# Designs tried in a protein design run: peptides against a protein of PDB entry 7VSI. Part 7

Target 1, 32 residues: chain A of PDB entry 7VSI
Amino acid sequence: EDISEDPSWARVVNLNALLMMAVAVFLWGFYA

## One batch from the design tools (peptide; aimed at target 1 A22 F26 A32)

Design b2_p13_3_s1 (made by RFdiffusion4, then SolubleMPNN; from b2_p13_3, 6 letters changed)
Fold by OpenDDE base, seed 2:
Structure b2_p13_3_s1 (fold): chain B 32 residues (1-32), chain A 13 residues (1-13)
Amino acid sequence: as target 1 above (32 residues)
Amino acid sequence: SLLELGLAVLQAA
């Protein structure tokens, strides 16, 4: 089966991944 | 450290 990503949804997922990483950095900076 | 990062995320979740 082809597991290639739809380009539009790939961007949505990647942007959300970056947001989650930024939130993780802020949480680390605050609590650690 | 990566451990502290992971624990901070888990604490907030």
Scores: peptide ipSAE 0.049, ipTM 0.532, DockQ to the pose 0.084
OpenDDE base, seeds 1, 3, 4, 5: peptide ipSAE 0.048, 0.046, 0.035, 0.048; ipTM 0.528, 0.530, 0.451, 0.532

Design b2_p13_3_s2 (made by RFdiffusion4, then SolubleMPNN; from b2_p13_3, 6 letters changed)
Fold by OpenDDE base, seed 5:
Parts: structure tokens; sequence; C-alpha cells
Structure b2_p13_3_s2 (fold): chain B 32 residues (1-32), chain A 13 residues (1-13)
């Protein structure tokens, strides 16, 4: 089966991933 | 530490 991403949803997921990583880094920086 | 980084990712999600 083709598991290639829909380009529009790929952008949404990638942007959310970047936002989540930014939040994670700040939490790590604050508590670690 | 890597553990703290992993926990931060889990808590942020």
Amino acid sequence: as target 1 above (32 residues)
Amino acid sequence: SLLELGLAVLLAA
C-alpha cells in the first residue's frame, strides 16, 4: 500500500511537530 | 539528560 503523505496534511503535521519540539525544548531547558 | 528530554517531550504532547 502507498504510505505517501498528502502534501497539505504533511505541512500541518510538520508545523505541529516543530511547535511541539519548541515547547519540549523550553520545558527541558527549564527543568533540566 | 536524555531522560529529561524524553520526559519533556512526553509532557509537552
Scores: peptide ipSAE 0.063, ipTM 0.603, DockQ to the pose 0.098
OpenDDE base, seeds 1, 2, 3, 4: peptide ipSAE 0.062, 0.062, 0.061, 0.063; ipTM 0.603, 0.604, 0.603, 0.607

Design b2_p13_3_s3 (made by RFdiffusion4, then SolubleMPNN; from b2_p13_3, 7 letters changed)
Fold by OpenDDE base, seed 5:
Structure b2_p13_3_s3 (fold): chain B 32 residues (1-32), chain A 13 residues (1-13)
Amino acid sequence: as target 1 above (32 residues)
Amino acid sequence: DLLALGRAVLLLA
């Protein structure tokens, strides 16, 4: 079974990961 | 710090 990513969904996941990391960093910066 | 990071993660959940 191949675990290779579909390129379209890889892009969606990567963009969502970046957005979630940005939100996490702002919350960390605000409450740290 | 690590404790603040933990609190930030909980707020995201």
Scores: peptide ipSAE 0.108, ipTM 0.690, DockQ to the pose 0.092
OpenDDE base, seeds 1, 2, 3, 4: peptide ipSAE 0.096, 0.104, 0.097, 0.106; ipTM 0.670, 0.689, 0.683, 0.688

Design b2_p13_3_s4 (made by RFdiffusion4, then SolubleMPNN; from b2_p13_3, 7 letters changed)
Fold by OpenDDE base, seed 5:
Structure b2_p13_3_s4 (fold): chain B 32 residues (1-32), chain A 13 residues (1-13)
Amino acid sequence: as target 1 above (32 residues)
Amino acid sequence: DLLALGLAVLLAA
């Protein structure tokens, strides 16, 4: 079966990943 | 540190 991403959902996932990483970095910056 | 980074990721998820 093909494992390639749907381009629309790939964009949604990538944007959410970036937002989650930003939040994680701020928490790391606060507590580390 | 690395532990704080890991915990931050888990808490953010």
Scores: peptide ipSAE 0.077, ipTM 0.651, DockQ to the pose 0.130
OpenDDE base, seeds 1, 2, 3, 4: peptide ipSAE 0.075, 0.077, 0.074, 0.076; ipTM 0.650, 0.653, 0.648, 0.651

Design b2_p13_4 (made by RFdiffusion4)
Pose (drawn by RFdiffusion4):
Order: sequence, then C-alpha cells, then structure tokens
Structure b2_p13_4 (pose): chain A 32 residues (1-32), chain P 13 residues (1-13)
Amino acid sequence: as target 1 above (32 residues)
Amino acid sequence: FSVLLMVVSSVAA
C-alpha cells in the first residue's frame, strides 16, 4: 500500500501517457 | 472522421 507518487514524476508520466494515446489515435485515423 | 482524428490528435500532441 502507501501509493504516494511524487507529483513531478506523476506529471511527467501522465503527460507522456496522454501523448502515447494521441499518437495511437493518430495512427487509427491515418489508417482509416 | 479519419481526418478529424489526425487533426485532433496532432493538436493534442
């Protein structure tokens, strides 16, 4: 237990996770 | 719809 992620690295991982989804959605659109 | 996905995803990125 005790899931306390530091907010800084949390912002970083959240950001690149959303970026990954943006890229995947782009690839979905590119390939119809 | 595919063009929308590419535009919205590029803006979000």

Design b2_p13_4_s1 (made by RFdiffusion4, then SolubleMPNN; from b2_p13_4, 12 letters changed)
Fold by OpenDDE base, seed 2:
Parts: sequence; structure tokens; C-alpha cells
Structure b2_p13_4_s1 (fold): chain B 32 residues (1-32), chain A 13 residues (1-13)
Amino acid sequence: as target 1 above (32 residues)
Amino acid sequence: IAKQLQETALKLL
């Protein structure tokens, strides 16, 4: 498909998204 | 940071 993701890069993006969410939760936990 | 989160979580439970 025209906009289908490469499976290897999709995995990298998903892992980075999870890591960023974890960092955001840590920041929230520290400053809230 | 991890300790702060743990302390906060325990206070909320």
C-alpha cells in the first residue's frame, strides 16, 4: 500500500513512542 | 525520579 509502514521502522517508532510516554509519566510524577 | 513516582503512587493507593 502507498502509506504502509516498513515493519522495522514501525517497531523503532513504536518503541520510541513508549519510551517518550514513560519519560512524560516520570516528569508528571516528579513535578505534579 | 523513580523514587518520587513510587512514593506518589503509594500515597494514592
Scores: peptide ipSAE 0.033, ipTM 0.451, DockQ to the pose 0.111
OpenDDE base, seeds 1, 3, 4, 5: peptide ipSAE 0.028, 0.026, 0.031, 0.032; ipTM 0.441, 0.383, 0.443, 0.446

Design b2_p13_4_s2 (made by RFdiffusion4, then SolubleMPNN; from b2_p13_4, 12 letters changed)
Fold by OpenDDE base, seed 4:
Structure b2_p13_4_s2 (fold): chain B 32 residues (1-32), chain A 13 residues (1-13)
Amino acid sequence: as target 1 above (32 residues)
Amino acid sequence: TARQLIETALELL
């Protein structure tokens, strides 16, 4: 379908999202 | 700050 995700790019985006969440948690932990 | 943004986001979850 027109808005369906390409599986390869979906993995890249999801891994980047997880990395950004991990960085956010570390920043929160460091400054909290 | 990054801390404030993250804290706010966590409060919304």
Scores: peptide ipSAE 0.052, ipTM 0.532, DockQ to the pose 0.093
OpenDDE base, seeds 1, 2, 3, 5: peptide ipSAE 0.035, 0.048, 0.032, 0.038; ipTM 0.442, 0.511, 0.435, 0.461; seed 1 fails the geometry check

Design b2_p13_4_s3 (made by RFdiffusion4, then SolubleMPNN; from b2_p13_4, 10 letters changed)
Fold by OpenDDE base, seed 1:
Structure b2_p13_4_s3 (fold): chain B 32 residues (1-32), chain A 13 residues (1-13)
Amino acid sequence: as target 1 above (32 residues)
Amino acid sequence: VAELLRRVALALL
């Protein structure tokens, strides 16, 4: 398989994605 | 949308 994720890095990326979504919702909710 | 993008840009600088 040419596209594979290391399970540890996949977790780090997924957690950062959730944090970025929370920050985006915060910025939208309070400043837009 | 434009104001939100401006605020996001400033928050990331």
Scores: peptide ipSAE 0.065, ipTM 0.585, DockQ to the pose 0.078
OpenDDE base, seeds 2, 3, 4, 5: peptide ipSAE 0.062, 0.061, 0.062, 0.061; ipTM 0.567, 0.573, 0.566, 0.572

Design b2_p13_4_s4 (made by RFdiffusion4, then SolubleMPNN; from b2_p13_4, 11 letters changed)
Fold by OpenDDE base, seed 2:
Structure b2_p13_4_s4 (fold): chain B 32 residues (1-32), chain A 13 residues (1-13)
Amino acid sequence: as target 1 above (32 residues)
Amino acid sequence: LAKALQELASLLL
């Protein structure tokens, strides 16, 4: 538990990571 | 930024 993630904040970070990856895919697709 | 991501993506796919 020394560096264990808080489950609530882990969910927020993971959802934002997925959102950023989706935006990156759209940007790539737009300019490809 | 988009061009950089495109370049990086082209290396992965």
Scores: peptide ipSAE 0.039, ipTM 0.509, DockQ to the pose 0.086
OpenDDE base, seeds 1, 3, 4, 5: peptide ipSAE 0.034, 0.035, 0.038, 0.038; ipTM 0.479, 0.488, 0.504, 0.502

Design b2_p13_5 (made by RFdiffusion4)
Pose (drawn by RFdiffusion4):
Structure b2_p13_5 (pose): chain A 32 residues (1-32), chain P 13 residues (1-13)
Amino acid sequence: as target 1 above (32 residues)
Amino acid sequence: VSVFLMVASVVAL
């Protein structure tokens, strides 16, 4: 237990996770 | 829909 992620690295990992989804959605669109 | 997804994803990036 005690899930306390530091907000800074939390922001970093959230950002690149959303970026990964943006790329995946792009690839979905590119390939119809 | 494909063009929208590509444009929306590029804007999000």

Design b2_p13_5_s1 (made by RFdiffusion4, then SolubleMPNN; from b2_p13_5, 11 letters changed)
Fold by OpenDDE base, seed 4:
Structure b2_p13_5_s1 (fold): chain B 32 residues (1-32), chain A 13 residues (1-13)
Amino acid sequence: as target 1 above (32 residues)
Amino acid sequence: LAEELIKKALALL
């Protein structure tokens, strides 16, 4: 309960995490 | 500059 995530905000955070990982992979592929 | 910074960051992994 105390640290439970709101389901709508959890989805937003998860989508942003995936986007950041995708950007990181593209930066890796482009510069390294 | 960005290229070198990214390479340095990746070298830590």
Scores: peptide ipSAE 0.037, ipTM 0.474, DockQ to the pose 0.074
OpenDDE base, seeds 1, 2, 3, 5: peptide ipSAE 0.036, 0.037, 0.036, 0.036; ipTM 0.470, 0.477, 0.467, 0.470

Design b2_p13_5_s2 (made by RFdiffusion4, then SolubleMPNN; from b2_p13_5, 11 letters changed)
Fold by OpenDDE base, seed 2:
Structure b2_p13_5_s2 (fold): chain B 32 residues (1-32), chain A 13 residues (1-13)
Amino acid sequence: as target 1 above (32 residues)
Amino acid sequence: LAEELRRLALELL
C-alpha cells in the first residue's frame, strides 16, 4: 500500500507538530 | 516578529 508512513519519521513529524502547537499557544497567550 | 507570526497564525485559523 503506497500510503504507509515510516514509524520513525511519523514520530519526528508528530513531535514537531506538538512543538509548533505549543509555540502557537505561547504566542497566542502572550500577544492576544 | 512574534506578533507578526501570531497574526499570520490567527489569519490561517
Scores: peptide ipSAE 0.039, ipTM 0.509, DockQ to the pose 0.088
OpenDDE base, seeds 1, 3, 4, 5: peptide ipSAE 0.037, 0.034, 0.030, 0.035; ipTM 0.503, 0.490, 0.421, 0.494

Design b2_p13_5_s3 (made by RFdiffusion4, then SolubleMPNN; from b2_p13_5, 10 letters changed)
Fold by OpenDDE base, seed 5:
Structure b2_p13_5_s3 (fold): chain B 32 residues (1-32), chain A 13 residues (1-13)
Amino acid sequence: as target 1 above (32 residues)
Amino acid sequence: LSEELVRLALELL
């Protein structure tokens, strides 16, 4: 429980993580 | 300069 995540905020974080990974891939594709 | 910094950062991921 100490390290357990709130399900709603976990989802927000995960979606933002996926978005950031997508942005990183586009930046990689543009500059590399 | 900025593009090279971005490239380097992405290479380190």
Scores: peptide ipSAE 0.053, ipTM 0.579, DockQ to the pose 0.087
OpenDDE base, seeds 1, 2, 3, 4: peptide ipSAE 0.052, 0.051, 0.049, 0.050; ipTM 0.582, 0.581, 0.579, 0.582

Design b2_p13_5_s4 (made by RFdiffusion4, then SolubleMPNN; from b2_p13_5, 9 letters changed)
Fold by OpenDDE base, seed 2:
Structure b2_p13_5_s4 (fold): chain B 32 residues (1-32), chain A 13 residues (1-13)
Amino acid sequence: as target 1 above (32 residues)
Amino acid sequence: LSELLRLSALLAL
């Protein structure tokens, strides 16, 4: 119970994680 | 900053 994720916030975190990974790929692609 | 971003991107992927 104490570490159970709220489903709405889990979705927000997952979407932000995907966005950050996409930005990381673009940064890598731009500088490498 | 650009080099730090590059290195962080390389470590994350």
Scores: peptide ipSAE 0.079, ipTM 0.660, DockQ to the pose 0.105
OpenDDE base, seeds 1, 3, 4, 5: peptide ipSAE 0.078, 0.063, 0.075, 0.070; ipTM 0.657, 0.606, 0.622, 0.616

Design b2_p13_6 (made by RFdiffusion4)
Pose (drawn by RFdiffusion4):
Structure b2_p13_6 (pose): chain A 32 residues (1-32), chain P 13 residues (1-13)
Amino acid sequence: as target 1 above (32 residues)
Amino acid sequence: SSLVMVLAVVFAV
């Protein structure tokens, strides 16, 4: 237990996770 | 598809 992620690295991983989804959604759109 | 691609690029930026 004790899931305490440091907010800084948390912001980094959240950001690139959202970026990954943006890229995947782009690829979905590109390929109809 | 073009609208989705534009929105995805804008969101990524």

Design b2_p13_6_s1 (made by RFdiffusion4, then SolubleMPNN; from b2_p13_6, 9 letters changed)
Fold by OpenDDE base, seed 1:
Structure b2_p13_6_s1 (fold): chain B 32 residues (1-32), chain A 13 residues (1-13)
Amino acid sequence: as target 1 above (32 residues)
Amino acid sequence: SEELVKLALALAL
């Protein structure tokens, strides 16, 4: 409750986090 | 650690 998230925005943030991680892994896999 | 630095940079950008 103290640090609870709005469910819709939590979903947006989580999706963006996953996309950022995927991009990072692709960059690492390609250039490193 | 060089590869980890590259990954960290990729995450930060």
Scores: peptide ipSAE 0.067, ipTM 0.625, DockQ to the pose 0.091
OpenDDE base, seeds 2, 3, 4, 5: peptide ipSAE 0.066, 0.066, 0.062, 0.060; ipTM 0.623, 0.623, 0.608, 0.604

Design b2_p13_6_s2 (made by RFdiffusion4, then SolubleMPNN; from b2_p13_6, 9 letters changed)
Fold by OpenDDE base, seed 2:
Structure b2_p13_6_s2 (fold): chain B 32 residues (1-32), chain A 13 residues (1-13)
Amino acid sequence: as target 1 above (32 residues)
Amino acid sequence: SEELVRLALALAA
């Protein structure tokens, strides 16, 4: 079995990554 | 910066 991503879960992970990046930017903007 | 390092560590932890 190959190390390939299921496209539905790939979208979920990508969306969560974007949300985490957005939160990080807001925290940096507020505290830094 | 120190604040960026703290944020990076918090996200990675």
Scores: peptide ipSAE 0.068, ipTM 0.604, DockQ to the pose 0.089
OpenDDE base, seeds 1, 3, 4, 5: peptide ipSAE 0.067, 0.065, 0.067, 0.063; ipTM 0.608, 0.607, 0.607, 0.577

Design b2_p13_6_s3 (made by RFdiffusion4, then SolubleMPNN; from b2_p13_6, 10 letters changed)
Fold by OpenDDE base, seed 5:
Structure b2_p13_6_s3 (fold): chain B 32 residues (1-32), chain A 13 residues (1-13)
Amino acid sequence: as target 1 above (32 residues)
Amino acid sequence: SAALVAAALALAA
């Protein structure tokens, strides 16, 4: 089974991961 | 608090 990431999907996932981390930090910053 | 970070990460995982 090949576990290697498709480069196009890797970029989409990485951008979404960054957006989710930013949202999490803003929620923490606002409510903490 | 750091608990909000943990909760946000749990939702994202």
Scores: peptide ipSAE 0.065, ipTM 0.609, DockQ to the pose 0.108
OpenDDE base, seeds 1, 2, 3, 4: peptide ipSAE 0.065, 0.062, 0.057, 0.049; ipTM 0.612, 0.605, 0.594, 0.566

Design b2_p13_6_s4 (made by RFdiffusion4, then SolubleMPNN; from b2_p13_6, 11 letters changed)
Fold by OpenDDE base, seed 3:
Structure b2_p13_6_s4 (fold): chain B 32 residues (1-32), chain A 13 residues (1-13)
Amino acid sequence: as target 1 above (32 residues)
Amino acid sequence: SLRLVQEALLLLQ
C-alpha cells in the first residue's frame, strides 16, 4: 500500500514505457 | 556498447 500507484498515472507510465521499448527495439534493429 | 546493453535488457523482458 505504501508504494501503490494511482491507476491513471500507472497507465500513463506504462504507455510511455511501451513507447520507449518500441523505440529501443527499432534502434537495436537498425544499428545491431 | 549500447547495443549490448539493449540486447541484455531485452533478454530480461
Scores: peptide ipSAE 0.048, ipTM 0.554, DockQ to the pose 0.097
OpenDDE base, seeds 1, 2, 4, 5: peptide ipSAE 0.030, 0.048, 0.043, 0.045; ipTM 0.439, 0.549, 0.529, 0.539

Design b2_p13_7 (made by RFdiffusion4)
Pose (drawn by RFdiffusion4):
Structure b2_p13_7 (pose): chain A 32 residues (1-32), chain P 13 residues (1-13)
Amino acid sequence: as target 1 above (32 residues)
Amino acid sequence: LRVFFFVLSAFLA
């Protein structure tokens, strides 16, 4: 237990996770 | 549908 992620690295990982989804959605659109 | 996905991708980026 005790899931306390540091907010900084949390922001970083959240940001690149959303970027990954943006890329995946782009690839979905590109390939119809 | 492609235009929607490209707009959604740009929003998420």

Design b2_p13_7_s1 (made by RFdiffusion4, then SolubleMPNN; from b2_p13_7, 8 letters changed)
Fold by OpenDDE base, seed 5:
Structure b2_p13_7_s1 (fold): chain B 32 residues (1-32), chain A 13 residues (1-13)
Amino acid sequence: as target 1 above (32 residues)
Amino acid sequence: LREELLALALALA
């Protein structure tokens, strides 16, 4: 129970993770 | 590689 995620916050975290990965790919692609 | 790691670090900052 202590390590269970709230489903709504899990979605927010996952979407932010995808956004951060997209930003990382754009920066990598621009400067590499 | 170092430039790629800097780009990643800037994205995570």
Scores: peptide ipSAE 0.090, ipTM 0.653, DockQ to the pose 0.100
OpenDDE base, seeds 1, 2, 3, 4: peptide ipSAE 0.085, 0.087, 0.085, 0.076; ipTM 0.637, 0.640, 0.645, 0.590

Design b2_p13_7_s2 (made by RFdiffusion4, then SolubleMPNN; from b2_p13_7, 7 letters changed)
Fold by OpenDDE base, seed 1:
Structure b2_p13_7_s2 (fold): chain B 32 residues (1-32), chain A 13 residues (1-13)
Amino acid sequence: as target 1 above (32 residues)
Amino acid sequence: LRELLLLLSLLLA
């Protein structure tokens, strides 16, 4: 219970993580 | 590598 993920919020977090990673890769590609 | 480390630090902050 304490650290178990709610399935709906887990999906939101995972999607946001993927989006941030994509942006980070573009920024890395641009500035590095 | 330096720029990558900067981005990584920003992502993990």
Scores: peptide ipSAE 0.088, ipTM 0.658, DockQ to the pose 0.098
OpenDDE base, seeds 2, 3, 4, 5: peptide ipSAE 0.074, 0.087, 0.084, 0.088; ipTM 0.593, 0.661, 0.649, 0.657

Design b2_p13_7_s3 (made by RFdiffusion4, then SolubleMPNN; from b2_p13_7, 8 letters changed)
Fold by OpenDDE base, seed 3:
Structure b2_p13_7_s3 (fold): chain B 32 residues (1-32), chain A 13 residues (1-13)
Amino acid sequence: as target 1 above (32 residues)
Amino acid sequence: LREELLELALRLA
């Protein structure tokens, strides 16, 4: 089976991952 | 610990 990601969905997932990492860093900084 | 690591990260930025 080809497990290759659709390039459009890969971009959406990567952008969401970056947003989630940014939120995590802000929460860590706020509660540190 | 996380406060000390944050302070270190801000000093190195």
Scores: peptide ipSAE 0.042, ipTM 0.481, DockQ to the pose 0.121
OpenDDE base, seeds 1, 2, 4, 5: peptide ipSAE 0.038, 0.036, 0.037, 0.038; ipTM 0.464, 0.446, 0.458, 0.454; seed 5 fails the geometry check

Design b2_p13_7_s4 (made by RFdiffusion4, then SolubleMPNN; from b2_p13_7, 10 letters changed)
Fold by OpenDDE base, seed 1:
Structure b2_p13_7_s4 (fold): chain B 32 residues (1-32), chain A 13 residues (1-13)
Amino acid sequence: as target 1 above (32 residues)
Amino acid sequence: IVEELLELALKLA
């Protein structure tokens, strides 16, 4: 499957995505 | 939300 993710890196990316979304919500809540 | 965050990101950049 040409687009299959390594499960360990998929977790790292997903956790970073969640952290970045949390930071974005805090920035929105503080500056908007 | 996305538009407001984009505007904020553009202000901070």
Scores: peptide ipSAE 0.050, ipTM 0.516, DockQ to the pose 0.068
OpenDDE base, seeds 2, 3, 4, 5: peptide ipSAE 0.046, 0.045, 0.046, 0.049; ipTM 0.500, 0.495, 0.496, 0.518

Design b2_p13_8 (made by RFdiffusion4)
Pose (drawn by RFdiffusion4):
Structure b2_p13_8 (pose): chain A 32 residues (1-32), chain P 13 residues (1-13)
Amino acid sequence: as target 1 above (32 residues)
Amino acid sequence: SVVIMVVAVVVAV
Protein backbone atom coordinates (compact mmCIF):
# COMPACT_ATOMS: atom_id res chain seq x y z
CA GLU A 1 0.00 0.00 0.00
CA ASP A 2 1.04 3.66 0.48
CA ILE A 3 0.86 4.63 -3.21
CA SER A 4 2.34 8.15 -3.06
CA GLU A 5 3.91 9.00 -6.41
CA ASP A 6 5.84 12.24 -6.44
CA PRO A 7 3.77 14.79 -8.38
CA SER A 8 6.64 15.73 -10.69
CA TRP A 9 7.35 12.31 -12.07
CA ALA A 10 3.59 11.77 -11.99
CA ARG A 11 3.16 14.70 -14.38
CA VAL A 12 5.88 13.29 -16.60
CA VAL A 13 4.43 9.81 -16.83
CA ASN A 14 0.89 11.09 -17.31
CA LEU A 15 2.09 13.36 -20.13
CA ASN A 16 3.92 10.72 -22.08
CA ALA A 17 1.06 8.23 -21.56
CA LEU A 18 -1.29 10.71 -23.15
CA LEU A 19 1.26 11.28 -25.90
CA MET A 20 1.34 7.53 -26.56
CA MET A 21 -2.43 7.52 -26.90
CA ALA A 22 -2.26 10.46 -29.28
CA VAL A 23 0.20 8.54 -31.44
CA ALA A 24 -1.89 5.37 -31.36
CA VAL A 25 -5.03 7.32 -32.34
CA PHE A 26 -3.04 8.90 -35.16
CA LEU A 27 -2.01 5.49 -36.43
CA TRP A 28 -5.62 4.32 -36.26
CA GLY A 29 -6.63 7.29 -38.39
CA PHE A 30 -3.77 6.90 -40.86
CA TYR A 31 -4.67 3.31 -41.53
CA ALA A 32 -8.39 4.09 -41.89
CA SER P 1 -9.49 9.62 -41.01
CA VAL P 2 -8.00 13.05 -41.90
CA VAL P 3 -9.98 14.69 -39.04
CA ILE P 4 -8.71 11.99 -36.61
CA MET P 5 -5.13 12.51 -37.72
CA VAL P 6 -5.38 16.32 -37.43
CA VAL P 7 -6.98 16.09 -33.94
CA ALA P 8 -4.33 13.53 -32.83
CA VAL P 9 -1.47 15.80 -34.04
CA VAL P 10 -3.02 18.87 -32.31
CA VAL P 11 -3.45 16.90 -29.02
CA ALA P 12 0.19 15.60 -29.32
CA VAL P 13 1.45 19.17 -29.57

Design b2_p13_8_s1 (made by RFdiffusion4, then SolubleMPNN; from b2_p13_8, 11 letters changed)
Fold by OpenDDE base, seed 4:
Structure b2_p13_8_s1 (fold): chain B 32 residues (1-32), chain A 13 residues (1-13)
Amino acid sequence: as target 1 above (32 residues)
Amino acid sequence: SLLLQLLALLALL
């Protein structure tokens, strides 16, 4: 439990991760 | 650009 994620911050991090992945795919798709 | 492609790849990792 010493490294357990706070559920509210885990959601924020996961949403940011998904947003970054989406942006990365769009950049790759447009320029590659 | 190749740089932007590499940055896009890095953002997926």
Scores: peptide ipSAE 0.055, ipTM 0.622, DockQ to the pose 0.122
OpenDDE base, seeds 1, 2, 3, 5: peptide ipSAE 0.044, 0.043, 0.051, 0.041; ipTM 0.537, 0.531, 0.603, 0.526

Design b2_p13_8_s2 (made by RFdiffusion4, then SolubleMPNN; from b2_p13_8, 10 letters changed)
Fold by OpenDDE base, seed 2:
Structure b2_p13_8_s2 (fold): chain B 32 residues (1-32), chain A 13 residues (1-13)
Amino acid sequence: as target 1 above (32 residues)
Amino acid sequence: SLKLVLEALALAL
């Protein structure tokens, strides 16, 4: 079985990564 | 601290 990403799950992971980055920026902006 | 981690991450991105 190959380590290749399923395109639909890759999109879900990428969207969650962007959301987490946005939250991190807001936390940094609020507490830094 | 969370602040230091967030600042380090912000600099890395």
Scores: peptide ipSAE 0.042, ipTM 0.570, DockQ to the pose 0.101
OpenDDE base, seeds 1, 3, 4, 5: peptide ipSAE 0.040, 0.037, 0.040, 0.039; ipTM 0.567, 0.561, 0.571, 0.567

Design b2_p13_8_s3 (made by RFdiffusion4, then SolubleMPNN; from b2_p13_8, 11 letters changed)
Fold by OpenDDE base, seed 5:
Structure b2_p13_8_s3 (fold): chain B 32 residues (1-32), chain A 13 residues (1-13)
Amino acid sequence: as target 1 above (32 residues)
Amino acid sequence: SLSLVQLALALLL
């Protein structure tokens, strides 16, 4: 099975990953 | 606390 990423969707996933990490850091920063 | 980090991660995934 080939798990190679489509370059366009890889960018979308990476941007969403950064957004989720930012949200996680804010939740940690304010409540943890 | 670390438990809140774990909760945040569980909610995001």
Scores: peptide ipSAE 0.065, ipTM 0.635, DockQ to the pose 0.099
OpenDDE base, seeds 1, 2, 3, 4: peptide ipSAE 0.056, 0.056, 0.060, 0.054; ipTM 0.622, 0.620, 0.623, 0.615

Design b2_p13_8_s4 (made by RFdiffusion4, then SolubleMPNN; from b2_p13_8, 11 letters changed)
Fold by OpenDDE base, seed 2:
Order: structure tokens, then C-alpha cells, then sequence
Structure b2_p13_8_s4 (fold): chain B 32 residues (1-32), chain A 13 residues (1-13)
């Protein structure tokens, strides 16, 4: 089974991961 | 705390 990421979907996932991390930092910074 | 926020986010995954 090839587990290599499709390059287009890899970018979408990575961008969403970065956005989620940024949101998480803002939530932590404001509420914690 | 950071730990509780990280735990909450991990629970959404």
C-alpha cells in the first residue's frame, strides 16, 4: 500500500494544521 | 492551562 501523500492534499492539510495551531495559541493566550 | 487546552484539542481529533 502506498502511504505517500498527494502533494495538493498535503498542502491543504498542512495549512489547516497551521491555522489550528494559531487558533489554539490565541485561545490559550486569551483564556488560560 | 496549556495542558488542558492541548488535551481538549486532542480530544477533537
Amino acid sequence: as target 1 above (32 residues)
Amino acid sequence: SLATVLAALAALA
Scores: peptide ipSAE 0.051, ipTM 0.521, DockQ to the pose 0.086
OpenDDE base, seeds 1, 3, 4, 5: peptide ipSAE 0.045, 0.032, 0.043, 0.043; ipTM 0.545, 0.484, 0.541, 0.562

## One batch from the design tools (peptide; aimed at target 1 L18 M21 V25)

Design b2_p14_1 (made by RFdiffusion4)
Pose (drawn by RFdiffusion4):
Structure b2_p14_1 (pose): chain A 32 residues (1-32), chain P 14 residues (1-14)
Amino acid sequence: as target 1 above (32 residues)
Amino acid sequence: VALVVLYVLIVVAV
């Protein structure tokens, strides 16, 4: 237990996770 | 429309 992620690295991981989803959605659109 | 909705959701989440 005790899941305390530092907010800074949390912001970084959250940001690149959303970027990954943006790229995947792009690829979905590109390939119809 | 689905692609626009997903990108809008990603921008809101950021």

Design b2_p14_1_s1 (made by RFdiffusion4, then SolubleMPNN; from b2_p14_1, 12 letters changed)
Fold by OpenDDE base, seed 2:
Structure b2_p14_1_s1 (fold): chain B 32 residues (1-32), chain A 14 residues (1-14)
Amino acid sequence: as target 1 above (32 residues)
Amino acid sequence: SLIDELLAAIFALM
């Protein structure tokens, strides 16, 4: 498919996205 | 704010 992802890199990106969301929630909870 | 700077940094990576 034109926009197919390598499954190993897709997993890395998804994990990083979850970590970033967790950090964002902690920053929001602390500063807002 | 730190959050505004963080958001700006995230958008800068796109």
Scores: peptide ipSAE 0.097, ipTM 0.629, DockQ to the pose 0.093
OpenDDE base, seeds 1, 3, 4, 5: peptide ipSAE 0.084, 0.087, 0.068, 0.076; ipTM 0.633, 0.612, 0.578, 0.594

Design b2_p14_1_s2 (made by RFdiffusion4, then SolubleMPNN; from b2_p14_1, 12 letters changed)
Fold by OpenDDE base, seed 5:
Structure b2_p14_1_s2 (fold): chain B 32 residues (1-32), chain A 14 residues (1-14)
Amino acid sequence: as target 1 above (32 residues)
Amino acid sequence: SAIAAALEAIFRLL
């Protein structure tokens, strides 16, 4: 089976990854 | 480390 990413879902996943990283940075900044 | 601090922050919220 082809495991190549669908371009539309790849974008959704990448945007959510960036949002999660931003939240993680805010948490680090708040509690560090 | 940044990762350790982030994990501590997450655990404080839980």
Scores: peptide ipSAE 0.071, ipTM 0.600, DockQ to the pose 0.116
OpenDDE base, seeds 1, 2, 3, 4: peptide ipSAE 0.065, 0.071, 0.068, 0.069; ipTM 0.584, 0.594, 0.583, 0.588

Design b2_p14_1_s3 (made by RFdiffusion4, then SolubleMPNN; from b2_p14_1, 11 letters changed)
Fold by OpenDDE base, seed 2:
Structure b2_p14_1_s3 (fold): chain B 32 residues (1-32), chain A 14 residues (1-14)
Amino acid sequence: as target 1 above (32 residues)
Amino acid sequence: SAIERLLAEIFALM
């Protein structure tokens, strides 16, 4: 079976991952 | 908020 990612959806997921990392850093920096 | 504080502490451990 082909388990390779669709390139378009891979980009969407990667961008969301980066946004979530930015949110995590914001919460860390502001509240910790 | 309490949730935000908790999340911040978790992230600080990572």
Scores: peptide ipSAE 0.073, ipTM 0.596, DockQ to the pose 0.067
OpenDDE base, seeds 1, 3, 4, 5: peptide ipSAE 0.072, 0.070, 0.069, 0.072; ipTM 0.593, 0.590, 0.582, 0.594

Design b2_p14_1_s4 (made by RFdiffusion4, then SolubleMPNN; from b2_p14_1, 12 letters changed)
Fold by OpenDDE base, seed 2:
Structure b2_p14_1_s4 (fold): chain B 32 residues (1-32), chain A 14 residues (1-14)
Amino acid sequence: as target 1 above (32 residues)
Amino acid sequence: EAIQRALAEIFALM
């Protein structure tokens, strides 16, 4: 499939997305 | 602090 994701890289991306969201929430909580 | 504050402002708008 042209848009199929490798399951290992999909997990890496998802974990990084969660980390970035956590950082964003902390920054928002402290400065906004 | 300045970069963190700028990022926080951007995130607050989303």
Scores: peptide ipSAE 0.102, ipTM 0.653, DockQ to the pose 0.065
OpenDDE base, seeds 1, 3, 4, 5: peptide ipSAE 0.098, 0.099, 0.102, 0.101; ipTM 0.648, 0.647, 0.658, 0.658

